# Peptides against a protein of PDB entry 4N78: the designs that were tried, part 78

Target 1, 186 residues: chain A of PDB entry 4N78
Amino acid sequence: HFQVICRLLGYQGIAVVMEELLKVVKSLLQGTILQYVKTLMEVMPKICRLPRHEYGSPGILEFFHHQLKDIVEYAELKTVCFQNLREVGNAILFCLLIEQSLSLEEVCDLLHAAPFQNILPRVHVKEGERLDAKMKRLESKYAPLHLVPLIERLGTPQQIAIAREGDLLTKERLCCGLSMFEVILT
Target 2, 155 residues: chain B of PDB entry 4N78
Amino acid sequence: MAELQMLLEEEIPGGRRALFDSYTNLERVADYCENNYIQSADKQRALEETKAYTTQSLASVAYLINTLANNVLQMLDIQASQLRRMESSINHISQTVDIHKEKVARREIGILTTNKNTSRTHKIIAPANLERPVRYIRKPIDYTILDDIGHGVKW

## One batch from the design tools (peptide; aimed at target 1 C176)

Design b2_p28_3_s1 (made by RFdiffusion4, then SolubleMPNN; from b2_p28_3, 16 letters changed)
Fold by OpenDDE base, seed 4:
Structure b2_p28_3_s1 (fold): chain B 186 residues (1-186), chain C 155 residues (1-155), chain A 28 residues (1-28)
Amino acid sequence: as target 1 above (186 residues)
Amino acid sequence: as target 2 above (155 residues)
Amino acid sequence: MSIVRSLLEELIRLREELLEEAARAAAA
């Protein structure tokens, strides 16, 4: 599904969706979540000392349950605050999955364009074969497919310009060094 | 442009008219030849004259057809060339627009990106000794191992 | 058949002559 979304939206559509999601997340964080956090801070026991370890894990848990009883009984925390946190979490996951899917699509595009851009894959060399010889053969095989040099030789100046720009756009991908997800986390 | 216009407005219509007129003339010549043959005392001479007129008329028509056909072909070639040029121009514009749109889109999404801190992921040093692919022995998954991990209600 | 062939040959000849004349006229 995410791959299809990436294909349908393209870079622009993805950008718009991401921006809107960021706005939503920001709104949730600065709005409802912040308010609940403030309320929780007010209700939070000012002094919550660690009980003695002698009470064991159950006793310690009961102690904290008792200290936090007012918070636990705050019904809106479960219904609203946690829901908003889920929404934020879902938004983050969505962004992550979109980025991953986009990266896959970009890699596929790069791979498909590679023969036309004189980008040769690392050839698996069987034992006894010279890497250089295989690479030369591969270069020779795909040399006629090199689009930019071909157009530079046969095309008009305008066509050459377009070809170069297209080539550059094809080579430049987000997956090569950019992350959207890191921005979302910040 | 001038050549195409001349072909469309003058040469081709003129050729068509000439062809039509020639056809009409052929009919007249045919009538004349028929009557001349019937009325002539020298049938052989009349026949030779008829042949001459027929040949001349047919040659004329053939010439007119050929000229017209060539003009039409030339017209079509010019039009085809113009169409190709137009197509090329449209394609160029389209490509330019697409590239521009793509650049804009990339800028927009680029704003939402940061450089990947390529933490020097430790080169997965392939273990020097490529352990021989241990033959995948399908060990039956012992699900009982999971019995102790879950807070599930021991029924 | 002979007459038609002769007429056709004559037509072809006339066409060639006309084409040659047209070529000469275009070259003048």
Scores: peptide ipSAE 0.025, ipTM 0.679, DockQ to the pose 0.011
OpenDDE base, seeds 1, 2, 3, 5: peptide ipSAE 0.013, 0.022, 0.018, 0.005; ipTM 0.666, 0.694, 0.691, 0.663

Design b2_p28_3_s3 (made by RFdiffusion4, then SolubleMPNN; from b2_p28_3, 18 letters changed)
Fold by OpenDDE base, seed 1:
Structure b2_p28_3_s3 (fold): chain B 186 residues (1-186), chain C 155 residues (1-155), chain A 28 residues (1-28)
Amino acid sequence: as target 1 above (186 residues)
Amino acid sequence: as target 2 above (155 residues)
Amino acid sequence: MEIRRSLLENRVRLARELQEEAARRAAE
């Protein structure tokens, strides 16, 4: 689903969605969540001391339940605050999954373009074969597919310009060094 | 453009007119040949004359048709070439626009990106002694084990 | 090709002239 979304939206659509999600997240964090956190801080026990270990784990748990009773019984915490946190979480996950899907698509594009851009994979060398010889053969095999040099030789100036720009755009992808998710986390 | 215009406005219409005129003339020639054959005392000579006119007429019509056809073909070739040039131009414009749109889109999304922190993968130094995989024995979690550890943190 | 074209053009011209002559003779 996320792959399809990435294909449908493209870079522009993804950007718009991400911006809007960030606005929503910001609104939730600075608005409702912040207010609830402040309220929770007010009702938080001023002194919460660790009970004696002699009470055992059940006794300690009961102690904390009693100390936090007012917080646990705060109905709006579950219905509103946690819901908002869930929404924020979903937004974060959405962004992560979109970025991952986009990265996969970009990698696929790079791989598909590679033969046309003189980017060749490292070939497996069997025992007794020289890597360099195989690579040269591979380069020679794909040399006629090099789009930019071919167009530079045979094309019009306009075609050459378009080919160069297209080549550059094909090579430059977000997955090569950029992260949207890191921005969301900041 | 001048050649195409000449073909469209002069050569092809002229060729069509010539063909029409030829048709009219051929009808007259046919009438003449018929009458000549009927009236002539020398039927053989009249027939030979008719054959000559027929051959010549056929050649004339063939030439007119061929000329007209060639002109039409030439016209079509020129038009096809023009269309191809236009198509090429449109394609170039389209590609330019697409590239531009892509650049804009990339800028927009780029604003929402930061450089990936290549976390220096700490070389996981494999411990020298590979601990033998201790067979995971599911021991019930004894929650009381931690009861003694918690006393030190005086908050 | 040019000679053939010229010959054909001459034949066409001759044919037209003959047609015109025939047409004239028929009117007479």
Scores: peptide ipSAE 0.026, ipTM 0.719, DockQ to the pose 0.009
OpenDDE base, seeds 2, 3, 4, 5: peptide ipSAE 0.023, 0.024, 0.027, 0.014; ipTM 0.711, 0.710, 0.724, 0.716; seed 4 fails the geometry check

Design b2_p28_3_s4 (made by RFdiffusion4, then SolubleMPNN; from b2_p28_3, 14 letters changed)
Fold by OpenDDE base, seed 4:
Structure b2_p28_3_s4 (fold): chain B 186 residues (1-186), chain C 155 residues (1-155), chain A 28 residues (1-28)
Amino acid sequence: as target 1 above (186 residues)
Amino acid sequence: as target 2 above (155 residues)
Amino acid sequence: MSIVRSLLEQQIRLREELLAEAARREAA
């Protein structure tokens, strides 16, 4: 589903959606969530010491439940604050999944273009084969598929210019060195 | 352009009319040959004349068909060449527009991206200046990211 | 389909057309 969304929206559509989503997240964080956090900080016990380990896990749980009883019973916290936090979480997950899906699509595009752009896969040389000889053989095999050199030889100046620009755009993808998710986390 | 117009407006219509007229004339020639054979005392001579007219008529029709066919082929070749040129022009414009759109889109999405820190240290250094849109900086493409895709070769 | 993929496909088609045209010129 996310792959289809990425294909449908493209870079521009993804950018717009991400920007709007970030605005929504910012609004939720600076508005309702911040207000509840401030209120919670006021009602939080100033001194909450770790109970003695002798009470065991059930006793420790009861202790914290008692200390936080007023907070846990706060109905608006459960309904409004937690819902907003879920929305923020969903937004973050959405951004992550979109970025991952986009990266996969970009990698696929790079792989598909590679034979036509003089990009050869790393060849595993079996013991006894010269790496150089194998690479030369592969280069010779794929040389007829190289688009830019062929178009430069047989095409019009306009076709050559477009081919070069297209080649550059194909090689330069976001997955090669850029991350959107890191921006979302800041 | 002038050649195509001449073919479309004059040569091909003229050839079609000539071929139609030849059909009418062939019927007249056939009637003449039939009547001549019936009325002639020398049947052998009449037969030879009929053969001559038939040969001439067939040659004439063949010539007309060949001329018309060549003109039509020439017309189609010119039109095909024009269409190819138009297609090339349209493709050029379309690709130029697409490249432009892609560049704009990359600028927009680039604002929402930051450079992947290759440094192993997970220090989420909050970029001090939140405000500077990370411009899409063309970094050298590291294709090593593709090394794990396809051959499953664990280095 | 991405613009990049579309451009690649168009260039591949162009390659085929250019090769075909070159072959026709050599045969003439």
Scores: peptide ipSAE 0.434, ipTM 0.786, DockQ to the pose 0.751
OpenDDE base, seeds 1, 2, 3, 5: peptide ipSAE 0.341, 0.400, 0.327, 0.431; ipTM 0.782, 0.791, 0.777, 0.795

Design b2_p28_4_s2 (made by RFdiffusion4, then SolubleMPNN; its pose is not in this set)
Fold by OpenDDE base, seed 5:
Structure b2_p28_4_s2 (fold): chain B 186 residues (1-186), chain C 155 residues (1-155), chain A 28 residues (1-28)
Amino acid sequence: as target 1 above (186 residues)
Amino acid sequence: as target 2 above (155 residues)
Amino acid sequence: SAASAAAAAEAAKLAEEVVEQYRKELEE
C-alpha cells in the first residue's frame, strides 16, 4: 500500500503529505498533549519515595496505585490524551513507512536506469576468467544503450540539454544520502 | 507554405479538372471510333485507328492519374512533415515543463530532508581491490551499496 | 460526324502532348 501511495503521489505529493502531517503532529504536541502534560505535572506527587521492600511486590504496587490514584482516574487522559498520542504515533509510523517505500522505489528507478546511464553491475567472475575482459565485454554490450551519448550524437541541442538534465535528475535521488524521517523526529 | 498552397489550390484541382475533361473527351473518342468503324469501308484501317486512339487515351489517362497522385502524395508529405515539426515542438515544451515540475517537487521534498547520519560502524566495505579498471573505462557505479542505506531492507 | 471527328482530333492532340510531356519527364 505504501509503495502504491509513493508511486501515485510522487515527490510532490509526498512532500505535501509530509508537510501536512508535520503540521498535525505539531498541533497535537503543542496543543492538547502539552496541556495534559502540564496538568499531569501539577498533580504529580512531589515526593514519591520507594516504599520499604518489606511490603513485597503487592504492597509496593498498592502504594503506587494509591499515590497515582488521581492520575489514573483522570478520565480525560484516557479518552483524549491517549488518542492524541496514538494519532502522533500513527503519523510517525506513516512517515517512516513512506520513507522506506520511497527509498525502495528510488532504488528500483536507479536500477532500471543504470543500463542507460553506463552503470554496470558487478560481474561475478568465475575462476579463470579475467574481470577486465568480462567488464569490457559488458560495457561494449550496453554501450549502444547509453542515452546521453546517443542523444549527444543524434539529437538537437535542445534534446541534448533535456537529456543531460534528465540524466542528472535520475541520478540524484533522496535515498543516496538524504533522510526525511530524521527531520520528522527533530 | 507556398508549395503546399500551390498544390492545394492549383495543382490538385487542376489535375482533377484535367482528368474530368479527359473523361469527357475519351467518351467522344470512343463514340467516334465506333461510328467510324461501322461506317468505314476499310474496316482494317478503322480498327488500326481505333487501336491507336485507345493506346493514346490510356497513356494520357495514366499520365494524368500519375501526376495527380504524385501531387497528392507530395501534399501529404508536406503536411506530415509539418505535423512532425509541430509534434516535436510540443514534446519539447512538454518535457521542459515536466523537468521544471520535477525540480520544483524535488526542492519541496528536499527541505524536508537532512543528511543521513552514517553510523561509524557500517564501514562502507570498500569493495576489495577491484583490479585497476583499465584507464578509460568509467568505473561502474555499484548501486548495491544503496541496498544497505536506509532502514535495512535487505534485498 | 464532323463534330465527333473534330472532338476526337482535339482529344488526340491533347493526348499526344501529354504523352510527349511524360516522355520528356521520364528522360530527364
Scores: peptide ipSAE 0.025, ipTM 0.618, DockQ to the pose 0.004
OpenDDE base, seeds 1, 2, 3, 4: peptide ipSAE 0.022, 0.018, 0.024, 0.021; ipTM 0.610, 0.613, 0.610, 0.617; seed 1 fails the geometry check

Design b2_p28_5 (made by RFdiffusion4)
Pose (drawn by RFdiffusion4):
Structure b2_p28_5 (pose): chain A 186 residues (1-186), chain B 155 residues (1-155), chain P 28 residues (1-28)
Amino acid sequence: as target 1 above (186 residues)
Amino acid sequence: as target 2 above (155 residues)
Amino acid sequence: LTYEDIETLLTEALEEETSLTELLEELS
């Protein structure tokens, strides 16, 4: 699903959705969640020690049950507090997962562009062979496929300018050195 | 464009009217052969001149049509080339707009991004100078090696 | 940018996708 969502939205669609999800998270954190956090903070026990081991685990469980009774009995703890937090969590997961799908989408695009952009994989080296001397030979084999230099050789200035822009867009992808989840959290 | 204007404004309309002139001039020539036969004292001679005019009328109508047909074809060939150049230009405009729309979309998502500081190195990196193997040499105990440290006491 | 870089990116991306799927399954 995420793979399809990435393809149909594109960069502009994904960006707007992320910007809108930030507004939703902001609305919830500074809104209903904040209201309930302030309210439950008062219902909270002002102080609460962690009992020594001596008291035993069953007596510690009893102690936490009494100290946190009002939290345990709070009627809207699930239907509201947990629900709102779940929505914020899902919004964060969507941003993370959608970026991952976008990375996969970009890397595949780059793999198909490599033959037309003079990008060769490492070649096997037998005895008496140097990669320096061989990679240059392989580059000659795929020389007719190098798009920008061919158009600069036979193309019109208009075709050349359009080729340079398109080649730039093809080789520049977010997965080459950019990320978003960090900015989302910040 | 100059050859097209010449075809559309003069040569086609002109060659066309030259055809209409043939329509009117031939009906006169048909009457003349009938009149020249009637006045003619020599019916055989007047028939041979009618035949001459018939053959000449045929050669003329075929020539006028051929000339006009070549002009119409040249006009269509030129117009076909115009559409070929125009499509090429429209396609470049389309590619340019697509590049622009993409730049706008990338600029929009670029706001939500930062550098991912990732690097690549080796599993093991040996030091520039490996530790020299130090030979063992016996030396006595020396109770004076600390004399210069702190407030020593020499003996 | 090299082909090795693209291959590394693809490997890392697939590892991250697997880790995230496993974590979501454990939490579910």

Design b2_p28_5_s1 (made by RFdiffusion4, then SolubleMPNN; from b2_p28_5, 12 letters changed)
Fold by OpenDDE base, seed 4:
Structure b2_p28_5_s1 (fold): chain B 186 residues (1-186), chain C 155 residues (1-155), chain A 28 residues (1-28)
Amino acid sequence: as target 1 above (186 residues)
Amino acid sequence: as target 2 above (155 residues)
Amino acid sequence: LTMEDIERALKEALERLEELLELLKLLE
């Protein structure tokens, strides 16, 4: 599904969606979540000393449960705050999955364009075959498909410019070194 | 442009008119030949004259048709060439627009990106042996490195 | 003039026309 979404939206659509998601996340964080956090801070016990270890883990848990009873019983926290946190989480996950899907698509595009861009696939050399000879054969085989050089030779200046730009756009992909998800996390 | 205009406005219409006029003339010639044959005491001469007129008329018509046809063909060739040029121009514009849109889109998404922290490049342990400068064989970009990107989430 | 004579004359005229057309083709 995410792959289809990526294909349908393209770079621009993805950008728009991500921007909007970031806005939503920001709004949730700075709005409702912040308010709840502030409220929780107000109701937080001012003095919560770590119970003595002698009480053991259960006793310590009970202690904290008692100290935080009002917070735990705060119904709005479960309904609204946690829901908003889920929404934030879902948005983050969505962005991650979109990025991953986009990366896959970009890789596929790169692979498909490779023969036309003088990018040769790694060839498995069988035992006894010279890698160099095989590579030369491949180069010779795909040489006629090199689009930019072909257009540079036969095309108009305008066509050459377009071909070069297209080639550059084809080669430059986000998957090569850019991450959207890291930005989302900041 | 001028040639096409001349063909469209002058040569082809003129040729058509000439052709229509030739039909009218053929009818007149036919009538003349018929009457001449009937009235002539020398039927053989009249027949020869009729043949001559017929041949001349047919030749004239053939010439007119040929001229007209050639003009039409020329017109079509010019128009076809113009259409091809227009198509080329449109395609160029379209491609330019598409490239521009793509660039804009990439900029827009680009602002939402940061450089991937290149994980610590595994210290490429330089092999100790200074291998002789092997001719810079452009190592094909191994896109398989990207194969690991995205394998985790089967959606 | 019999109809046959006219037909013959027309055929001859047609042949001459064809010859002329061939000549025209040669000039092209």
Scores: peptide ipSAE 0.019, ipTM 0.622, DockQ to the pose 0.004
OpenDDE base, seeds 1, 2, 3, 5: peptide ipSAE 0.014, 0.015, 0.015, 0.014; ipTM 0.628, 0.627, 0.621, 0.626; seeds 2, 5 fail the geometry check

Design b2_p28_5_s2 (made by RFdiffusion4, then SolubleMPNN; from b2_p28_5, 13 letters changed)
Fold by OpenDDE base, seed 4:
Structure b2_p28_5_s2 (fold): chain B 186 residues (1-186), chain C 155 residues (1-155), chain A 28 residues (1-28)
Amino acid sequence: as target 1 above (186 residues)
Amino acid sequence: as target 2 above (155 residues)
Amino acid sequence: MTMEDIERALKETLERLEELLKLLEELE
């Protein structure tokens, strides 16, 4: 369960895992896959002309099968290269799923922290109710829970600093504008 | 610190010694009273003297106990205060460390992130009519925007 | 001096002690 993994690892753990995974992917791509691609390029027919359309789709397919027969029959391609590609694919998927799971966790955290940070959810306004009035009521209701202002009023300078930093850390989440997956694709 | 030290090293031990000495003295007083009563021709006077000594002795012991108790209580209060201060300090350090760790972790993961290309350049077509500065109504952060990110549980 | 006299004397002493204790409590 990716959510559990995210919770367990936290940001640091996820970062480490992602870094290592990227290294693995890089190694696979630059190593075995690249080697196979180079080899395949060498054995690739230098001149593969499009067969005449008169042969129809089956004939064209047979033509390409014949031209690529040596490549298709290359046993190591199936066993090693494709396996490595699967591993890369799995790694990418893993990263995607981790990011998604992390985003969900972050959203949950944001939602839980919201009442303490003067972040109010958009209230569904029933027909006839003023949104502003509801929001004001909600603000008034949660005003005593505003952590940073409360600590600023009652706390020591050190506590205030910690509260502010904590508040900032709580608000700033990856899901708000950052993507790990895009980095992986690059 | 000086007060606590005085309590621990001088006042409380001194009080305990005083109580111990008082016990010894009480025994002597008791012996005296007993002997005085036996030897005295005036038993009533001897009894009154015994009562006086007893009252005095008990009063002294009570005083000593009270003093000692108060000193102990004071000591405990000081210690409790010190412990609270220590706890506060430890908590502060712990929180600082946690924040630092979190910052480090975020930096580490941040290196692995890029800004989401919000390619949706919604061309904010500036409406031609400069609508009057509508009072900045804090629009609540609509977290529903995040609902499309991942298989969010549609609550 | 009878045993009763001693008992009475002890009771009186106890009462005085209680009074002293009350006085001590009032001084606090």
Scores: peptide ipSAE 0.019, ipTM 0.652, DockQ to the pose 0.004
OpenDDE base, seeds 1, 2, 3, 5: peptide ipSAE 0.019, 0.017, 0.016, 0.020; ipTM 0.657, 0.666, 0.655, 0.656; seed 5 fails the geometry check

Design b2_p28_6 (made by RFdiffusion4)
Pose (drawn by RFdiffusion4):
Structure b2_p28_6 (pose): chain A 186 residues (1-186), chain B 155 residues (1-155), chain P 28 residues (1-28)
Amino acid sequence: as target 1 above (186 residues)
Amino acid sequence: as target 2 above (155 residues)
Amino acid sequence: SLTSLSNFITNVLNEQTELTLFAQSLLS
């Protein structure tokens, strides 16, 4: 699903959705969640020590039950507080997962562009063979596929300018050195 | 474009009227052969000149049509090439717009991004100079090696 | 549950780091 969502939205669609999810998270954190956090903070026990081991685990469980009774009995703890937090969590997970789908989408695009952009994989080296001397030979084999230099050789200035822009857009992807989840959290 | 204007404004309309002139002139020439036969004292001579005019009328109508047909074809060939050049220009405009729309979309997501500081190194990196193997040499106990440290006491 | 969610987010971030390193290697 995320894979399809990335393809149909594109960069502009994904960006707007992320910007809008930030507005939703802001609306919830500064809104209903903040209201209930302030309310439950008062219902909270002003102080609560961690009992020594001596008291034993059953007595510690009883102590926490009493100290946190008002939290345990709070009627809207699930239907509101947990619900709102779940929505915020899902919004964060969507941003993370959608970026991952985009990264996969971009790497595949780059793999198909490599033959037309003079990008060769490492070649096997037998005895008496140097990669330096061999990679250059392989580059000659795929020389007719190097798109930008061919158009600069036979193309019109208009075709050359359009080729240079398109070549730039094809080789520059977010997965080459950019990320978003960090900015989302910040 | 100059050859097209010449075809559209003069040579086609002109060659076309020259055909209409043939329409009117030939009906005159048909009457003349009938009159020249009637006035003719020599019926065989007047028939031979009618035949001459018939053959000449045929050669003329075939020439006028051929000339006009070549012009119409040249016009269509030129117009076909115009559409070929125009499509090429429209395609470039389209590619340019697509590049622009993409730049706008990338700019929009670029706001939500930062550098991912990732690097690549080796599993093991040996030091530039490996530790020299130091030979063992026996030396006596020396109770003076600390005399220069702090407030020593020499003996 | 919170430890499982933390391990899941860490695994997703590691997979994204591997894809980034792969893309840089491809461009090299």

Design b2_p28_6_s1 (made by RFdiffusion4, then SolubleMPNN; from b2_p28_6, 15 letters changed)
Fold by OpenDDE base, seed 4:
Structure b2_p28_6_s1 (fold): chain B 186 residues (1-186), chain C 155 residues (1-155), chain A 28 residues (1-28)
Amino acid sequence: as target 1 above (186 residues)
Amino acid sequence: as target 2 above (155 residues)
Amino acid sequence: EKEELEKFIKEVKEKLDELHLFAQELLS
């Protein structure tokens, strides 16, 4: 599904969706979640000392349950705040999955364009074959397909410009070193 | 443009009219030849005259047809050339627009991107100022990174 | 002589008709 979404939206659509999601996340964080956090901080025990270890884990847990009883019993926390946090989490996850899917699409595009851009795949050398010989064969095989040089030789100046720009756009992909997800986390 | 206009407005219509008139004239010539043959005391001479007129008329028609045909062909060639030029222009514009749109889209999405920090630091880094020009670190696309991914995609 | 003329006229008419047809095709 995410791959289809990526294909459908393209870079522009993805950008728009991501921006809107960021706005939503920001709104949730700065709005409802922040308010609840502030409220929780107000009701938080001012002094909550670690109980003695002699009480054991159950006793310590019970102590904290007692100290935080008002917080735990805060119904709105579960219904609203946690829901908003879930929404934020879902948004983040969505962004991650979109980015991953986009990266896959970009990789596919790069692979498809490679023969036309003088990018040769790694050749698996079988035992007894020289890597250099295989590479030369591949180079010779795909040399006529090199788009930019071909157009530079046969095309108009305008076509050459378009070809170069297209080539550049094809090569420069987000997957090469950019992450949207890191921005979302920031 | 001027040549095409001349062909469309003058040469081809003129040729068509001339051709049409030639048919009318051929009928008149035929009538004349028939009457001349009937009235002539020397039938052989009249026949030779008829042959001469017929040959001349046919030659004239053939000439007119040939001229018209050539003009039409020339017109079509010019039009075809114009269409090809227009097509080329449209394609160029279309490609330019597409590239522009793509660039815009990439800029937009690029604003939402940061360099992949190889650093494991899970630290929620403060939103980098939107104004930082996405330095396209033209890192040489080490396509070798794609080598590991490509082995799994059995198409 | 009359027969020869008639044959000639017939041939001319046929050629004329062919030319006319061709002209019509060209003008269509």
Scores: peptide ipSAE 0.032, ipTM 0.647, DockQ to the pose 0.004
OpenDDE base, seeds 1, 2, 3, 5: peptide ipSAE 0.030, 0.027, 0.027, 0.031; ipTM 0.654, 0.656, 0.649, 0.646

